# Ledger of designs, part 202: peptides against a protein of PDB entry 3S8F

Target 1, 157 residues: chain A of PDB entry 3S8F
Amino acid sequence: VLTLFVAVPSLMTAFTVAASLEFAGRLRGGRGLFGWIRALPWDNPAFVAPVLGLLGFIPGGAGGIVNASFTLDYVVHNTAWVPGHFHLQVASLVTLTAMGSLYWLLPNLTGKPISDAQRRLGLAVVWLWFLGMMIMAVGLHWAGLLNVPRRAYIAQV
Target 2, 166 residues: chain B of PDB entry 3S8F
Amino acid sequence: DEHKAHKAILAYEKGWLAFSLAMLFVFIALIAYTLATHTAGVIPAGKLERVDPTTVRQEGPWADPAQAVVQTGPNQYTVYVLAFAFGYQPNPIEVPQGAEIVFKITSPDVIHGFHVEGTNINVEVLPGEVSTVRYTFKRPGEYRIICNQYCGLGHQNMFGTIVVKE

## One batch from the design tools (peptide; made by RFdiffusion4, then SolubleMPNN)

Design b2_p21_5_s1 (from b2_p21_5, 9 letters changed)
Fold by OpenDDE base, seed 5:
Structure b2_p21_5_s1 (fold): chain B 157 residues (1-157), chain C 166 residues (1-166), chain A 21 residues (1-21)
Amino acid sequence: as target 1 above (157 residues)
Amino acid sequence: as target 2 above (166 residues)
Amino acid sequence: SLLEQLLAGFAAMMERLRAAL
């Protein structure tokens, strides 16, 4: 019940953030329906990390609504679906946001900009993390739909 | 400039709000799809029934595993199952193929899981509460019961068996 | 004041952190 209450504000926040990103992209020279996306600072891990987190959070949020639905929860409850959902929400959004925050915070705390090598390494870390999380999340959700149990080391399928 | 920026942001926000509404319908459609494809044979939650977990082992229908399987009608049985640390009783649970089985499951100690492989039976078992699940086994054989709710040191080894006889 | 002392302490801690990084 509470999940459904917070779902609406969360969606509103998500799309207002998207609107802000579109505006920022257009200010950076992006044009057209999707050109603003390319204009965003994809060379900055402090930007890329939380954005990837948000992207991973979308299916996770949808899953949250599923989990909060009585009839649908019966299908997925205590299956591998649940840890898949958790990893999208916590290990993707929260963790990537934290990682991205560090790429902004540390340079500001030290007063020293990150080197180009550090920037490239940061991008690699963030993208690889996202990729790994998506693979694991898809696998867990799929396994959950196949009725693989949560909190068990064995499964029929 | 601030006014211009504000107007521009509002325009984009309106567009994204429209998109958000569209996405809402997409999510509803996905939920409907999931229901249609994965909820076949779903057993609805039964009436809430309470039991005293401190006495369930000593008296009542769960007290004697030998009397746990009760024929309630033609081709219809009720099975009184205890989930405990760390196992199930009776074990094995023997039922005939094609019969309608009503499982009444409770716990004398902590919360457990009752997940039957090869079926859609998957419920949590709470002390003081009776979980009721109705199922008909179409195929004979052995079905493993798995505890999918952490219940202590022996959780990983907590298994049971349902034997469906021809 | 206590608030000023806390803020000063926080600032000092941040400076130490900055210097260490």
Scores: peptide ipSAE 0.024, ipTM 0.720, DockQ to the pose 0.011
Fold by OpenDDE base, seed 4:
Structure b2_p21_5_s1 (fold): chain B 157 residues (1-157), chain C 166 residues (1-166), chain A 21 residues (1-21)
Amino acid sequence: as target 1 above (157 residues)
Amino acid sequence: as target 2 above (166 residues)
Amino acid sequence: SLLEQLLAGFAAMMERLRAAL
């Protein structure tokens, strides 16, 4: 039970980022409960990538609570569930954030703005990455629930 | 302008923090619901038991694989299992069908896994600690033990067998 | 100095990236 309290600062951080997104969206003219989302700069891979990472982080965070629950850990521990969680947290959020950071950083460091073609390619890359990671994560979590072991090349199912 | 922005951010943060707390309760509720409705197969936490990994092979209940299976009562057995690089002892583990089996598992070297396919037995085995798992095999046959915790170059080949006899 | 060498190397790398992009 005490371990679950570590979810509090994580949730606070996640939703603080969400607050920043809402602020940004409203500054860009978005109104209403959800209108601010559409107003966000979805044409910029430097923005889209980390946001997609955050979206993947949501189920990953929920899974983190599961993994931190000693009772539920008996079900999922050292199964494919755990890699599923990691791929959401690291290979999605961290990796996509790194990608997004790169799309911002390199133009600034080199003094060359990204071309429109590079921008479109970047958008395609991050969306495809996100899609692939979601498919992989669902598969790994599903396999984990079917008791497919982690760190083994064979499985009963 | 900066002040206005900070004030706005603060307002949104307060709202989302409230939402975060609400979501925390939702997650706790989901866990509680899951535990309340899906308690079958949940393995309770075992009592912490310590052993000396440097002597576990030489003395004590793990030292002789021929004495590893101990009948403790009618239809009750304790099995003292060593997980080591790279295998299990005894191997095979022979137990009767329908008997209540208490596995006492430890390691003389590094951390290993003890995952029995076809069962809910899945524990990490730490040197110096004894993992205790209680299980009753309802079906006769062979159950493969796999190591699901990386333990070295031979990890992928680390298997054992439980033979459940009628 | 080592720091100067590292900074020079970094600058050179950035120039290469600028030229390549």
Scores: peptide ipSAE 0.022, ipTM 0.742, DockQ to the pose 0.012
Fold by OpenDDE base, seed 3:
Structure b2_p21_5_s1 (fold): chain B 157 residues (1-157), chain C 166 residues (1-166), chain A 21 residues (1-21)
Amino acid sequence: as target 1 above (157 residues)
Amino acid sequence: as target 2 above (166 residues)
Amino acid sequence: SLLEQLLAGFAAMMERLRAAL
């Protein structure tokens, strides 16, 4: 139980980010409980990518607590659950953040904004990446709960 | 105005902080629920047992695969298993159905995995340490042992078999 | 200097990228 309190600063940070997003959305004219979400710049891949990464990080973070728990880790350790966790944390959050950073950085470094076609392509890339990652992650976690081993190409299930 | 903006942000942060605390309790509750309902079969680590990996093949209970299965009591057995590059010894491991089996697993070389399909047996095997797992096979048949820890070029083909006899 | 060369090279690379995008 005491170990779980380590999550407090992390949760504080995570939800502070969420607060910042809410503030930004409301600043952009969003109102109500959910209107601020719609007001966020979803047409910008530099924004969408890291946000999708954050969304993927939520279940990944929850999984981190599971993986750090002695009794629960016994169930999931060295199963497909673990790589599922990795793909949410690294291949989702980190990778999408990198993608988003690129969509911001390159136009700023070159002084030339991306074209509308490039923008749309970028949006497609990050959304498809997120979707594929979520499908794979769900599959891996599910397989892990069914005791499918990691680092093995075969399973009884 | 920066001051107004900061004040507004702080207000949102306070709300989300409250939410974060609530979620913390939700997570704790979920963990508690899981522990209360799904802890059957969890085997906590026992006392640390050490062995010399450099001599484990030459002397001791792991040295002779023919002597690996030891009856320790009525319907109770201890099985001394070596996980090595790249296989398990003995192979197959033959045990009676319904018997309480204590697996004593170690490695003479590198870290391996010991994952028995169809069971909750899943441990890492470290050279110099003895992993102890207790299990009772209720169903006869063959159970495949899979190495789920990368151990070298032959890792993907490292399998064993437990044969449970009626 | 090496730093100046690196900076110049980076600038040139970015210009090429700008032109290509």
Scores: peptide ipSAE 0.020, ipTM 0.745, DockQ to the pose 0.011
Fold by OpenDDE base, seed 1:
Structure b2_p21_5_s1 (fold): chain B 157 residues (1-157), chain C 166 residues (1-166), chain A 21 residues (1-21)
Amino acid sequence: as target 1 above (157 residues)
Amino acid sequence: as target 2 above (166 residues)
Amino acid sequence: SLLEQLLAGFAAMMERLRAAL
């Protein structure tokens, strides 16, 4: 149980970022319990990408707590659950953050802003990536709970 | 202005930190609930048992596959299993239905997996260590053993079989 | 020098990216 306290710094960081997003949204005119979310710059792929990464990271982090629990890890270890977990961590948060950074960095380095068409395409790419990753992750976690083994091309269920 | 902004940010952070702490305890509570309601499926960790992987094939209880299944009591057996590149021995493993089986699994070479389909048996097998798993097969039939830890070029073909006899 | 080569290569890459965007 004490091992689970390793999650405290991560949770603190995650929710501090969430707090920053709320503050930013309210500064942009968002009001109410959820109005600040709508006020965030969802038209900018450089913003949307890392935020979607954070959203995927939440269930991944919860899964990390499960994986860190030796009693629950007995159930999920070396099943499809594990790749489901790190796809949320690496292929969503890290990858989407990299994508978002690219949408900011390249225009900055080249001195040429992205066109509206490129912006819309970027948004489509980021959202589709996120959606695909969530579908895959849910499937992998589900399969893992059904005791589908990792690193095997066959399964009973 | 800076002071006001800083104070506002701190207020939001405090709120979300409180939420984060609450969520942490929710997760702990969920773990506790799972343990309380699913104790029958939890196998307690055994004592660490070591073996010399360089001699395990030549001497000891793993040396002879024909002697791998040992009756230790009424309706109670110990099965000494080797996971190696790339298979299991004995293969098949034959055990009676309804008997309490203690699997003692080790490896002479590299790390392998021991995943038995249709059961909760799923352990990693490390050279130099003995993995102990206790299980009772309630249904007769064949149960496939799958290596779920990459162990080399032949990993994908590394399978075994447990035959549960009526 | 190696540094000059790296800088030149980076500059060329940036120019290609600028032209492509």
Scores: peptide ipSAE 0.026, ipTM 0.755, DockQ to the pose 0.011

Design b2_p21_5_s2 (from b2_p21_5, 9 letters changed)
Fold by OpenDDE base, seed 1:
Structure b2_p21_5_s2 (fold): chain B 157 residues (1-157), chain C 166 residues (1-166), chain A 21 residues (1-21)
Amino acid sequence: as target 1 above (157 residues)
Amino acid sequence: as target 2 above (166 residues)
Amino acid sequence: SLLEQLLAGFAAMMRRLREAL
């Protein structure tokens, strides 16, 4: 149980980032409880990608706490649950952040802004990636809870 | 402007920090709830037991597959299992239905997995250490043992069988 | 040198990227 204290710095960091997003949204004219979310630059794939990564990181982080828990790890260890966790942490947050960074970096390196078509395509890519990752992650976590083993091509279920 | 921005940021950070702490307590509460309602599903880890992986095949309780199943009491058995590249010994493991089985599992070579389908038995097996799992099979039949830890080129084909007899 | 080769390769890649995009 004391192992859960390791989550404190991570949660502090995560929600500080959320606070920054709220602040940014309100600076952009967002009002009310959720209006600040709508005010964020959702038309920019360089913004959308890492934010979607952060959203995927939330359940992944919760899963990390589960995985770090002695008693609960007994249930999920070496099941499909674990790769589900990895795909949320690495294939979602890290990958989407890298994708978002690329959408920012390439225009700056080339000195050419992205076209509107490229922008729309970029948005489609990051949203579809996020959707696919969420579907797969839910499936893997579900399979893990059904005792589907990791690193095996067969399962009872 | 900087002062105003600083105050605003601090206010939001404090709010979200409070939320983060609340969520931490929620997670702790969920763990506590799970333990309170599902205690029967949690098998306490035993004390660390060490063996010499270089001699475990030649001497000791794991050396002879014919003597791997030891009756320790009425309706109580200890099964000494080796997980190796690439299989399990003995194979099959034959045990009675309804008996309390203590599996003592170790490896002579590399780390393996010991996952028994249809059960909650799922442990890693480390060379030099003995994994202990206690289980009672309520239903007769065959239970497949699956290696769920990568152990080499033949990992994907590493299977065993537990036969539970009436 | 290896460093010079890496730098030259990177520069070439960046030039190609700027031309292609």
Scores: peptide ipSAE 0.020, ipTM 0.754, DockQ to the pose 0.011
Fold by OpenDDE base, seed 3:
Structure b2_p21_5_s2 (fold): chain B 157 residues (1-157), chain C 166 residues (1-166), chain A 21 residues (1-21)
Amino acid sequence: as target 1 above (157 residues)
Amino acid sequence: as target 2 above (166 residues)
Amino acid sequence: SLLEQLLAGFAAMMRRLREAL
């Protein structure tokens, strides 16, 4: 039970970030319950990348709670479920955040803005990465529930 | 303007915190659902038992693979299994269909996995510790044992077989 | 000093980077 309390500060942090996004969106002219989302700078890969990472982190975080649950961990431990979780947490959130950081960092360090072509390419890369990661993660979680083992090249199903 | 902005931020934070709490309950509900749907056949673990990994091959119930399967009752067996680099002992493990099998699994060397395909048996095997798993095979046939914990260069080829006889 | 050398080196590297990119 105490292990699950680790989720509380994490959730608080996550939703504080979400609150910041909402505030930013509203400052950019977004209105209504969801209009602020559309007002966010979705044309900037430096923004899109970490946000997509956050989106991937949501199911990953839910999975973290599952993995931390004693009885549920028995079901998923050392199955394909675990790699699925890791790919959401590390390969999605961390990696996309790093990618997005580079899209901000390099222009600022060099003093040269990225071209429109580079921007569009960056968006494509980030979205494709996210899409592929989500497909793989869903597949791995599903396979894990079907008792596909981790660290094995063979499975019954 | 700054004061208004601060108030707005606080309002949003309050809303998202409330949402956070709501989501926490959703996750708890999902856990409950998962337990109800996927844990109906949880294999109970036995009591914590320790052994000396340096002598487990030399003496005791794991020392002789020919005596690894012990009948403990009319339809009950205990199977003493060693997971080692890189295989299982005994191999194959032969058990009757419909019998209650108690697996006592340990390792003489490093940590291994004991994953039996077609079952919910999936445990890590630690040197110095005995893993206890109870299972009844309802269907005859061969069940593959897979090591799902990296244990060295031969990990990928570490397999065993349980043969369930009619 | 070592710090000055490091800072100088970093500055030089940054200049080169800005010129190259």
Scores: peptide ipSAE 0.014, ipTM 0.744, DockQ to the pose 0.011
Fold by OpenDDE base, seed 4:
Structure b2_p21_5_s2 (fold): chain B 157 residues (1-157), chain C 166 residues (1-166), chain A 21 residues (1-21)
Amino acid sequence: as target 1 above (157 residues)
Amino acid sequence: as target 2 above (166 residues)
Amino acid sequence: SLLEQLLAGFAAMMRRLREAL
């Protein structure tokens, strides 16, 4: 039960980032409950990538609570569920954040802005990466619930 | 204006913090709901039991594979299983159909997994600790034991068999 | 110094990237 308290600061951190996004969106002219989302710079891969990472992090965080549950962990532990969780937390959030960081860092370090073609390509890459990770993560979680073992090349199903 | 921006950010943070707390309760509620409606097959962890991994092969209930299956009562058995690099002992494990089986599993070397296909038995096996799992096999046949915790170069080939007899 | 070498190497790498991108 005490392990579940880790969810509190994690959620607080996650939604603090969301607060920053809302503030940014409203500064960019977004209005209403959801209008600020559309006002965010979705044409910039340096922005889109980490945001998509955050979106993947939401179900991953929920899964983290499951993994931290004493009773539920018995069901999912050392199954494909766990790699599914990892791919949401690391291969989605961390990786996409790294990608997004590069889209900001490299132009800054080189003093040369990315071309429009590079920007469009970057957007395609991060969206496709996100889509692929979501498909993979759903598959791994599903397989885990079907008792497909982690770290094994064979399974009953 | 920095002050105005700070106040705005603070307001949004407060709102999202409230939302985060709400979501926390939602997740807890979902867990509670799951436990309330889907408790079948849940095996609670037993008490922590310790053993010396350096002597477990020489003395005690794990030392003799021929004595690993112990009848403890009417239609009740305790099976003392060793998970080691790279296999299980005894192998096969022979138990009667319909009997309540208490597996007591430990390791003499490194951490292993004990995953029995077709069952809800899935535990880690730590040297120095005894994992206890209770299960009743309703169907006769062979059940494969899979190591799902990396334990070395032979990990992928580490299998055992439980034979459930009619 | 080692630091100067590292900085020089980094600068060279950034120049190469700028030219390639």
Scores: peptide ipSAE 0.022, ipTM 0.750, DockQ to the pose 0.012
Fold by OpenDDE base, seed 5:
Structure b2_p21_5_s2 (fold): chain B 157 residues (1-157), chain C 166 residues (1-166), chain A 21 residues (1-21)
Amino acid sequence: as target 1 above (157 residues)
Amino acid sequence: as target 2 above (166 residues)
Amino acid sequence: SLLEQLLAGFAAMMRRLREAL
């Protein structure tokens, strides 16, 4: 009940952020239904990181609704599915948002801009992190559906 | 112009809110689809049954592992299982193939898991509560019981066995 | 006020951090 209660405002917030991104992209010269996406500052790790986090949060949020369903939770509860969901929410969204925040905070706090090399390294880090998290999350969700238990080193498959 | 910006933001916000609502319905549809296609694997929750964890080892149907398997009908059995730190009793659990088995599982100490490999049996076992699970083993052989709820230092080694006989 | 003291302390901490980094 609580999860479903907070799911609606969370979803609304997420798409409100998307609205802001669309507006920003269009201000940056993006046109058409999807052209505004390309116009966003993908060269800035402070932007890319939290956006990737949000992208990872989409399947995680959907999974949250599944986990909150009594009947559906019976299928996935205490299987590898749960760690998969957890890593999408915490290790993807929260962690990437934190990473992105640092890429803004540290230069701003120190008064020293990051070098181009540092920027490129930052982009590599956040993209690789996202990729790794997606691979792990997909694997864990798949394993969970195959009834691989949580908190066990052994599996039947 | 601030007014133009406000109008633009509002327009995009309305569009994405509409999309948000659409996605909500998609999620509901996915839940409905999953329920419709995966109901066969769902074990319905039973009524809440309680037991005293401090005396469950000394008296009652869980007290004697040798008497844990009770035939309740021609092709029906009840198995009284204890999950404890760190194992299961009886162990092994011996049941016949094709019979309806009602597992009544409780714990004398801490919370444990009861996950039977190759089956949809997967429940948490709480001290003071009795978990009831119904299952019919169609294939003979050995089925491993795994504790999937952290229960202490020996958690990773907590296993049991169900032996299904022809 | 206490709030002003806390804010001043925070500002001082930030200055020290900027100098250290």
Scores: peptide ipSAE 0.022, ipTM 0.722, DockQ to the pose 0.012

